Peptides against a protein of PDB entry 9IZ0. Designs and how they scored, part 112

Target 1, 345 residues: chain A of PDB entry 9IZ0
Amino acid sequence: ITCLGSNGHTYKQLVKGGNDDLRQDAVMEQVFEQVNGFLRSYRKTSQRNLSMRTYKVIPLALKTGVIEWVQDTIPLGEYLDSAHKVYHPKEWSLSTCRKLIAEKQMEDLETRLKVYDLVCRHYRPVFRHFFLESYADPVQWFTTQTNYARSTAVASVLGHVLGLGDRHGQNILIDKTSGEVIHIDLGIAFEQGKKLPVPECVPFRLTRDVVDGMGITGVEGVFRRCMEFTLETLRREEDSLLSVLEVLRYDPLFSWLISPLRRMKKQKMQLENFNQPESGNITTDASRDPKIQRNNVSGESEAERAILKVRQKLSSTLSVEASVGELIRIAQDPSYLALMFCGWS

## One batch from the design tools (peptide; made by RFdiffusion4, then SolubleMPNN)

Design b2_p15_1_s3 (from b2_p15_1, 11 letters changed)
Fold by OpenDDE base, seed 5:
Parts: C-alpha cells; structure tokens; sequence
Structure b2_p15_1_s3 (fold): chain B 345 residues (1-345), chain A 15 residues (1-15)
C-alpha cells in the first residue's frame, strides 16, 4: 500500500498477512533496538556507529501487520544474480548451480563437497562490483564498503547469538545509500533454522560473495574487529539481554518454535525455486489456519532452552578473539556451506 | 546442460 504522511510524502508500505508471524519480526526488532542501546553505550562500538539496522513492524492483528518498506534497498540475491550475468556471462546460471546442489542433496559429504567446489569454480564472486559501480568517489566507495563490513559484522554476531535462520540472499537487503545490510523476515530465530528441510549449519551467512563485498581484506580487519567489539558488548550486557528475552518467555503470542505452516511455506519456496526463475510475486495464499492447540507448557520449555543457548553463546570460556575466529572459520567452512541451499554465493 | 553433465561425469568418474 502507499500511505500519505502528514509531511506530504508518500510512503510505500508492505502489508503482510496470512501465516507469517509479524509479531515475531516485531519482537526481534525490539530486541535489536535494545542491542543497539548497548552498542551505543559502549565506547568501542559507539565510536564505529555499530548497529543492527532495523525496520518498523506494526502488528495490526495476530497475523496481519504493516512492514515498513525500506527505500533505496536491493535484496543481496537479486543484485548477485544480476551482477553474475554481467561480469561472468560464460559461467553457470544460479538455477544451474541450485539444480546441481539439489540433485546431490541426499549424497554423502564427500560428493557434496565435490559438487560445491565444481559450482564455486563456475560461479565466481562478484559482490565487490556493487561498491565499484555505485560509488564513483573513492571516499564514498571506502565509506560504504566499511559500513557494509561493519553492519555485516553486527548482524553476524547478533544472528549467531539469537540463532537467526533463513538468512538467504532475499532476506538480506543492501542499502544502496549507506552500504549497510538490513535483515528481514526474522520469524526463524533461536536455532529453528536447524528444523528446516535443508538444515542451517552455519552461524551466519558468510559466503564467498558476502566476503567479496568486504574488499581486498575480506574478513580480516574491519569485519573481524567489529565482530569482536560487538561480541564483547553483548557479553558485557548478557544479563540485560537475557532479561529482554525473559520478557518474551511470558508473552503468550511469541512463538519459540517454527510454525508447521511456515515450515511448509519455506519447503514450498525451496521446491519452487528449483523449477521457476525468481519472478517474485509473493502470492499470499490465505491457506486456512489449522487450530494448533499450543500447549503453553511446551512453549515455556522451548523458551528456557533458547535462553540457555543464548547464555552459552555469550560464555566467556573462550576469548572474544578465539570465539570470533571460530565463528568466522565455521561460517566459511566448505563442509558446512556444501550442505546449505545456497552456500556458494 | 551437456557441459554441466560432462563436468559432473568427469568429477564422479574420478572415483
């Protein structure tokens, strides 16, 4: 919908309805605003303007709300598909790569690694070109690439700690003005991504194209240091963060579990993305809600398990540097990326 | 398609 603001400007708004838990998005955005408070209070993060980019979610009813349309953004996956066609027109299409990975999805790890390596050789990173194309001024280029690396670092730490899933290229927007990442569709959190038809095994998205966007240093320098400062801040504010999550434990409308309907929708989208080019008409088919009797007792036990996992991820058993080093290693490990739906880009 | 199939066959027949 388009709304006319009191300032005379027109704002495009996305009305989302049906089976999508807009309240989960709204709650995760509230958690991000609290985390942004912690990042502003700590010198090492505030000096770098580190934040999780947020968007406005207004719940209108249990399953209906208005999402802010983030202006001047592009989905990462949309840019990458376009850029690969321009810069590498002789390489394999995204659909070809997806098909090969899917056809071998039930094979052993060794076979899947071989197919992943083959796909990687025929689909090379291009995301560095986003910054080179968009910014003719070297200072703007450097600033936006730095903002990208910073925002990706914050999102990577916070995404790991909160166990954000479904971090595919369509759920990560790039702000064309700042170079910052904006994560959308936050309804898969607290490691519920491991319950998807293709289990998510990486702590956050750190594919070859995500790294290529960081420039010549890749993960080294800005990205790694900003992950370290973000994790240091979250460890300092552990009790504050856990207190925010405990409020959600008693929220009868918050779902600590992926809904069967959302799981089915993601399964259908994964299957449809194998058979059709990404002509992105999100037809909101209003499929009738099966009355799932949510046993309240099961929700509390899942919330407790989720909060315990957050606490474990904030553990000071390893240094910040060692913890970040291991997260970066796992997120780039071919043995995990070869198991993902789209681990090559 | 044929090039992809040949590349896969060469990859899998090296076992």
Amino acid sequence: as target 1 above (345 residues)
Amino acid sequence: EEEVKEALEKLLNKE
Scores: peptide ipSAE 0.111, ipTM 0.845, DockQ to the pose 0.030
Fold by OpenDDE base, seed 4:
Structure b2_p15_1_s3 (fold): chain B 345 residues (1-345), chain A 15 residues (1-15)
Amino acid sequence: as target 1 above (345 residues)
Amino acid sequence: EEEVKEALEKLLNKE
């Protein structure tokens, strides 16, 4: 839909109909706006214009809403798939890499590490080319690469603290004008990604391509320093952030748990990426409801556990530098990335 | 596909 704003500007809007609860996205965007307030108030983050890029979500009904169309964006995964075909046409396809990682999903860590390494050797990083292709002016190139590293750092800290899941390359947009990252599909939060069929083991997405986009310094520069400043701000504003999350505890529209429908959709999307249509009539009797041990954990007890985990992640027990160092280490650790659905790119 | 299988077999059968 194209809407004319009261300011006379024309805005493209995406009407999303379906099983996606846009209320969770809208609530998470409100949390990001509050965090952006904290980042603007703190000198170290304000001086660098650190922010989480937000987009407007207007939930119209339980399953329908309007999403602001972020103009001049591309999904990271779409760019990477296209760039890989151009720069490394003799390497393995994304589908081949996905198939191998999946076929070995039930194997031991050692086997999965070997398969991950094999995939990594046949699927090399290309995201550096985004900046080289898109920006002919060296100042624009440097500015956009810096904005990418800054926005990725903010999103990484905030994503870890809030336990954002489902951070695959289709849920991360790149703004082609600014180089900033825009996180979309925010309905997996508060570590609910660990309840997915492929559990999320990394604190945020810091794959080889995500690092390759940071340029020659990789994580050792703008990214690390901006993570440190962001975490320092969030630790300083802990009580303010927790108060925002406590308001959400009483919001009857906010679900602290991944919906069974979203979990099933994610399962199906994971399975469909593996099933080439072999025309075998496997009547998968969907009647094996895995006994969800309905631990009668009230929704209140899940919210309380989520808030407690946020508080624990904001703990000053380790220095900001040590905490960021450990997060960067874990996010790049092959032993975690090999367990992910797509840890190689 | 065969190259991938051979690479995987070489990787797994080297133990």
Scores: peptide ipSAE 0.125, ipTM 0.848, DockQ to the pose 0.030
Fold by OpenDDE base, seed 1:
Structure b2_p15_1_s3 (fold): chain B 345 residues (1-345), chain A 15 residues (1-15)
Amino acid sequence: as target 1 above (345 residues)
Amino acid sequence: EEEVKEALEKLLNKE
């Protein structure tokens, strides 16, 4: 839909009527705006225009709302799938890679590492081509690639601190004009991604394609330094950030737990990506009610645990450089990426 | 598909 703003401008809006809890997105966008305030107030982050890209979310009802349509964006996963077909037409398809990782999901770490390495050899990074194709002017190319590395650094630190999950290539948009990343579908936060059928093991998405987009320096230089400055700002503003999260503790509309419906939807989407239909009559014997241990952990005790975990991630026990160094190491570690649903791109 | 199976078999049978 197109909405007329109070400023006389027309804005394109997407109405979502699906099972997506837009209240979670709206609340998380409010947290990002507060963090953007901290980033603007601190010299090291402000002089680099470091921010989490936000979008307007207007929740209308339970699971329905209006989302700002971000113009000139593409999902990272959509670009990568297209670019891999163009630049590496003889390599394995994304479907083939997914199938192999899926078929070996229940195997030991050693087998999964071998399969991950095999997939990586037959599905090479291409995301550098986004910048090379889109910008004929060297200054625009360099500026846009720098904006990408900066925005990815902010999103990586903030995503780790807030425990943002479900950071797959369809939930990360690329702004074609600025090169900045825009994170969407924010309803898996505070480490609830570890409760998915395929647990999230990385602090943020730093796959080979995410790194390839940073250019010849990879994670070194702009990305690492911008992560350090972002984490330094968040450590400085720890009490302010925790105070924002404490307000959410008492919001009856905010869910600190992944909803059973959202968990089931993500489980089905994971399983449907595993099941290309071989036409075998799998009688779904509906009798395997997984005993959802309804740990009657009150939403309050999960909020308290989440806030405590945020505080622990902001601890000054290690230097900013050591903390960022370890986060970058873990996010790129094959032993974690091989456990992910799509750790190769 | 066959090339993928052969690559996987070569990977699993090298140990």
Scores: peptide ipSAE 0.113, ipTM 0.842, DockQ to the pose 0.030
Fold by OpenDDE base, seed 3:
Structure b2_p15_1_s3 (fold): chain B 345 residues (1-345), chain A 15 residues (1-15)
Amino acid sequence: as target 1 above (345 residues)
Amino acid sequence: EEEVKEALEKLLNKE
């Protein structure tokens, strides 16, 4: 819908209805606004304008709400699919790569690593072309690529700390004007993604295309340094961040448990992305509840566990540099990327 | 599709 604001501006708004509980997205955006406060207060992050790009979410009911439509954006996955066809027309299609990874999903790690390597050889990174195509001026090119690396670094640290897990290419928007990343559909937080049929096993998305967008320095430039400054800020503000999360422990609108509906929707999205749309009525007979032992962990016990994990991730046991180094290593490890639905791009 | 299947079979049958 398009709404006319009281300021005379027209705003495009996405009305989500049906199965999306926008309350969790709204709560995560509030957490990001608080974190952006911490990033503005600290000199090293403030001087670099480090922030998590936020969007407005207004929950109207349990399954309905209004989302701000972010103008001048493209989903990362949409850009990558289109660009790959242009720059590498002789390589394998995204559907072919997905099918191969899916067909070998139940195989051992060694077999899955071989398949992942094969897919990587037949599907090369292209995301550097986003910046080369969009910004003919060298200053704009450098600025937007720097903004991309900075925003990705902030999102990666927050993704790890808050347990957002891997973000698929449709949940990451690229701002065509600034080069900044915008994370959408924040309905899985606090490592709830590890409970999916395809577990989110990386701390954040740092695939070959995500790195290719950082330019010739890859992760060793602006990205690593901005991760370090972001993590240093979050460690300094640990008590403030934990206090924000403790408020959410008592928020009746926030579910520390993945809702059965969100679980089913993400399961379907994982499965539907594996299956070509064969027009077959897969009556997913909802009667075969896989006995995922509902450990009847109370929502309070999951909240406490989530806060303890955030505290553990903010620990000063390792240096900021060592912690960031290990996160970058894990996020790029083929042994994890080969287990993902789309770890090659 | 056949070329991809052959590439996969050659990869997996090299053990």
Scores: peptide ipSAE 0.121, ipTM 0.844, DockQ to the pose 0.030

Design b2_p15_1_s4 (from b2_p15_1, 11 letters changed)
Fold by OpenDDE base, seed 1:
Structure b2_p15_1_s4 (fold): chain B 345 residues (1-345), chain A 15 residues (1-15)
Amino acid sequence: as target 1 above (345 residues)
Amino acid sequence: LEKVLEALERLLNAE
């Protein structure tokens, strides 16, 4: 929809209807805005303008709402699919790569590693070209690449700490003006991604293309340091962050658990969107959610477990540098990446 | 490299 604002400006808005719990998105955006407050208050993060990019979500009902249209953005996955065809026209298609990974989904780790390595040899990173193509001025190029690395660092720390899942290339937007990342579809949080049919095993998305966008330094320099400063800020503000999450414990509209139906649909839709040409009005008649009596006792115990996991991730048992180093290692480890859903690549 | 990046970050944050 397009709305005329009281200021005379026209705003595009996305109306989502269906099974997307826009209340989860709205709550996570509120958490991100509180974290942005902490990042603005801390010298090391404020001096770098570190923030999680947010968008306005207005939930109208349990399954419907209005989302702000983020102008001048592209989905990371859309850019990468296009760029791979341009820069590597002799390499395998993304569909071929995903098919090979999916065909081996039930195989052992050794077999999955061999397939992942084979796919990596036939599908090389291209995301560096986003910055090289879009910004002819060296200052703008460097600024936008730096903003990308900073924004990705903040999102990576927050994504790990809050256990944000479903970080496939369609759920990450790139701002074409700033180079910043915008995370969308926040309905898989607090490690509920581990409950998907193919469990998520990495703390955040740090695929080869995500690293390629950081330029010649890769994860070293801006990205690593901005992760460290972000984690240092979150550790400092642990009590404040936990207090924000405790408010959500009492929100009856917040779901600490992903429903079994939603688990199946998310990974299925990622497969179906590859096989259907544009013309399908998928009226998913999802009208009959059986009244699962939410035993209130189970929701509170899951909220408590989620908050405990957040606290554990903010533990000062390891240095900030050691913690960030381990997160970066795990997020890039082929032994974890090869286990991911074929739609993650 | 780190010092160069820090110097460039400072330049970008001073504009």
Scores: peptide ipSAE 0.018, ipTM 0.573, DockQ to the pose 0.014
Fold by OpenDDE base, seed 5:
Structure b2_p15_1_s4 (fold): chain B 345 residues (1-345), chain A 15 residues (1-15)
Amino acid sequence: as target 1 above (345 residues)
Amino acid sequence: LEKVLEALERLLNAE
């Protein structure tokens, strides 16, 4: 929908209806705004302008809502598919790579590792070209690549701490003006991604292309240090962050659990969106979700478990550097990446 | 170029 604002400007808005919990997106955006307050209050994060990029979500009645259309963005996956065809026209298609991973989804780790390695050899990273193509000025190129690494670091720490799932290339937008990342479709949080048909086993998205966009230093520069400063800030503000999450425990509208139907639909829609040619109308038929009696008692116990996991992730048992080092290691480990859904790569 | 990029990155991270 395009709305004319009171200022005479036209705003594109995405009206989303159906099974997507736009209330969960709106709540996660509110948590990000609180975290952005903590990042602005701390010298080490404020001097670097560290923030989670947010977008406006207005939940309406009956799981309908309005989402801000983020201007001047491209989905990471859309750019990567296009760029890979340009820079590596002799390599395998993304569809071929996904097919090979999907065919081995039920196999053992050793077989999945062999297929993942084979795919990696025939599908090389290209995301560095986003910055090289978009910015002819060396200062703009360096600034936007730095903004990308900083933004990705904040999103990676928050994504881990809040247990964000479904971080495939279509749910991560790149701002073409700043190089920053915008995470969309926040409907899988608090480690509910581990409950998908193919469980998510990485703390955040740190695929080869995500690293290639950081430039020559990869993860060992701006990215690592910005993760450390972000995690240090969140550890300092643990009680404040947990207090924000405790308010959500008592929100009767918040869903701490992904429904079984939604779990199946998300990975199915990922497969369908990869197999459909560009024909427009996603009419999400409003299939009547049976009123599963939300036992209110089960929701409270899941909220408590989610908050406990957030507290555990903020534990000072390990140094910030050791914690970030382990997160970066796991997020890049082929033994974890080879277990991911075929649409994750 | 790599050394210049590393030096610029060190400057941005020394702030």
Scores: peptide ipSAE 0.018, ipTM 0.580, DockQ to the pose 0.014
Fold by OpenDDE base, seed 4:
Structure b2_p15_1_s4 (fold): chain B 345 residues (1-345), chain A 15 residues (1-15)
Amino acid sequence: as target 1 above (345 residues)
Amino acid sequence: LEKVLEALERLLNAE
């Protein structure tokens, strides 16, 4: 829909109806606004205008809401699929790569590493071309690439600390004007991504294409330093951040657990991305509701575990530099990326 | 390299 604001500006809005609980997205956006307050208050982050790019979410009913349409954006995965076809037309399709990774999902780590390496050799990074294509002016090119590295660094630290899951290329938008990343579909948080059918093993998305967008320095320089400053800010504001999360512990509308329905929906989307419909009538009798043993882990115990895990991630036991260095290492480690649904791009 | 990047960051933050 398009709404006319009281300021005379027209705003596009996405009305989302269906089984998606926009309340979790709205709560996570509120947490990001609080964190943006901390980033503005701290000299090292404020001087760099470090922020998590937010969008407005207005939940209207239990499963319906209005999402701000972020203008001039493209999903990272949409850009990468299109650009890869242009720059590497002789390489494998995204569907071929996905199929090969899926066929080996139950194999040992060594086999999965071999397939991941094979896929990586036939699907090379292209995301640097986003900046080269979009910005003819060298100053705009450099500014937008820097904004990308900065925003990715903030999102990476926050994504790790809050345990944001489902960070695939369709849930990461690129602002074509600023180069900033916008994370959407925030319904998998507090490490609930580890409960997905393909568990998330990385702290944040730092795939080869995510790095290729940072330019010739890759993760070294702007990205690493902005991660360090962001983590330093969050460590300083630990009590403030934990207090915000404690308020959410008592919010009866906030779910600390991934809903079984959302888990099943993500499972189907993972399976459907592998099954191009060859026209075979597979009447899969979907009637076996797996009795998920409701382990009576009280919602309170999961909230407490989530908050404890946030506190542990903010621990000053390691230096900021050592902590960021380890996070960057893990996020790029083939032994983790080979286990992911789409770790190669 | 870090000093050059920090100098470039300072330039970008001054505009």
Scores: peptide ipSAE 0.019, ipTM 0.566, DockQ to the pose 0.014
Fold by OpenDDE base, seed 2:
Structure b2_p15_1_s4 (fold): chain B 345 residues (1-345), chain A 15 residues (1-15)
Amino acid sequence: as target 1 above (345 residues)
Amino acid sequence: LEKVLEALERLLNAE
């Protein structure tokens, strides 16, 4: 839809209908705006203009809403698939890599690590080329790469603290003007990604291509320091952040749990991305609702556990530097990435 | 060019 604003500007908007609960996205965007307030109030983060990039979400009903169209963006996964074909035309296709990882999904960790390493050798990083292609001016190139590292650092810390899941390359947009990342589809939060058929084992997405976009220093520079300043700000504002999350505890419309329908939809999308379309009408008769034992864990008890986990992640037991160092280590660990659906790029 | 860029990244990482 295109709307004419009162300012005479036209705004493109995406209307989503169906099984996507846009209320979770709207709530997470409100949490990000509050966190952006904390980042603006603290000297170390405000001097660097650190923020989580947000977009407007207007939920209209349980399954319908309007999303702001983020102009001048591309999904990270779309860019990487295109760029890999250009820069490495003799390497394996993304579909070949996905197939090999899938065929070994039920095998032991040692076998999965060997296949992950094999895939990594035949699918090399290319995301550095986004900045080199898009910005002919050296100052613009360097500024946009710095903005990418800064925005990725904020999103990585905040995504870990809030337990943001489903961080695949289609749910991360790159702003072509600023180099900043925009995270979309926020309906898997508070570590509910661990309940997916392929559990999420990393705190945030820090794959080889995500690192390749940071430039020659990789994680050792702007990215690490901006993670540290962001975590320091969130630790300082712990009580303020927890107070914002406590308001959500009493929202009867907010789901602290992944819906069974969303879990099934994500499972189906994961399986369909493994099969090339052989034209087999798998009429999966959706009529057999397996009696998933509703463990009658009250939504309130799940909210309390989620808030407790946020508090634990903000603990000052370790230094900011030690905590960030451990998060970066875990996010890049092949033993976790080899277990993921797409941990190689 | 890569050495100049590495030097600029080191300068920004020192602040």
Scores: peptide ipSAE 0.024, ipTM 0.659, DockQ to the pose 0.014; fails the geometry check

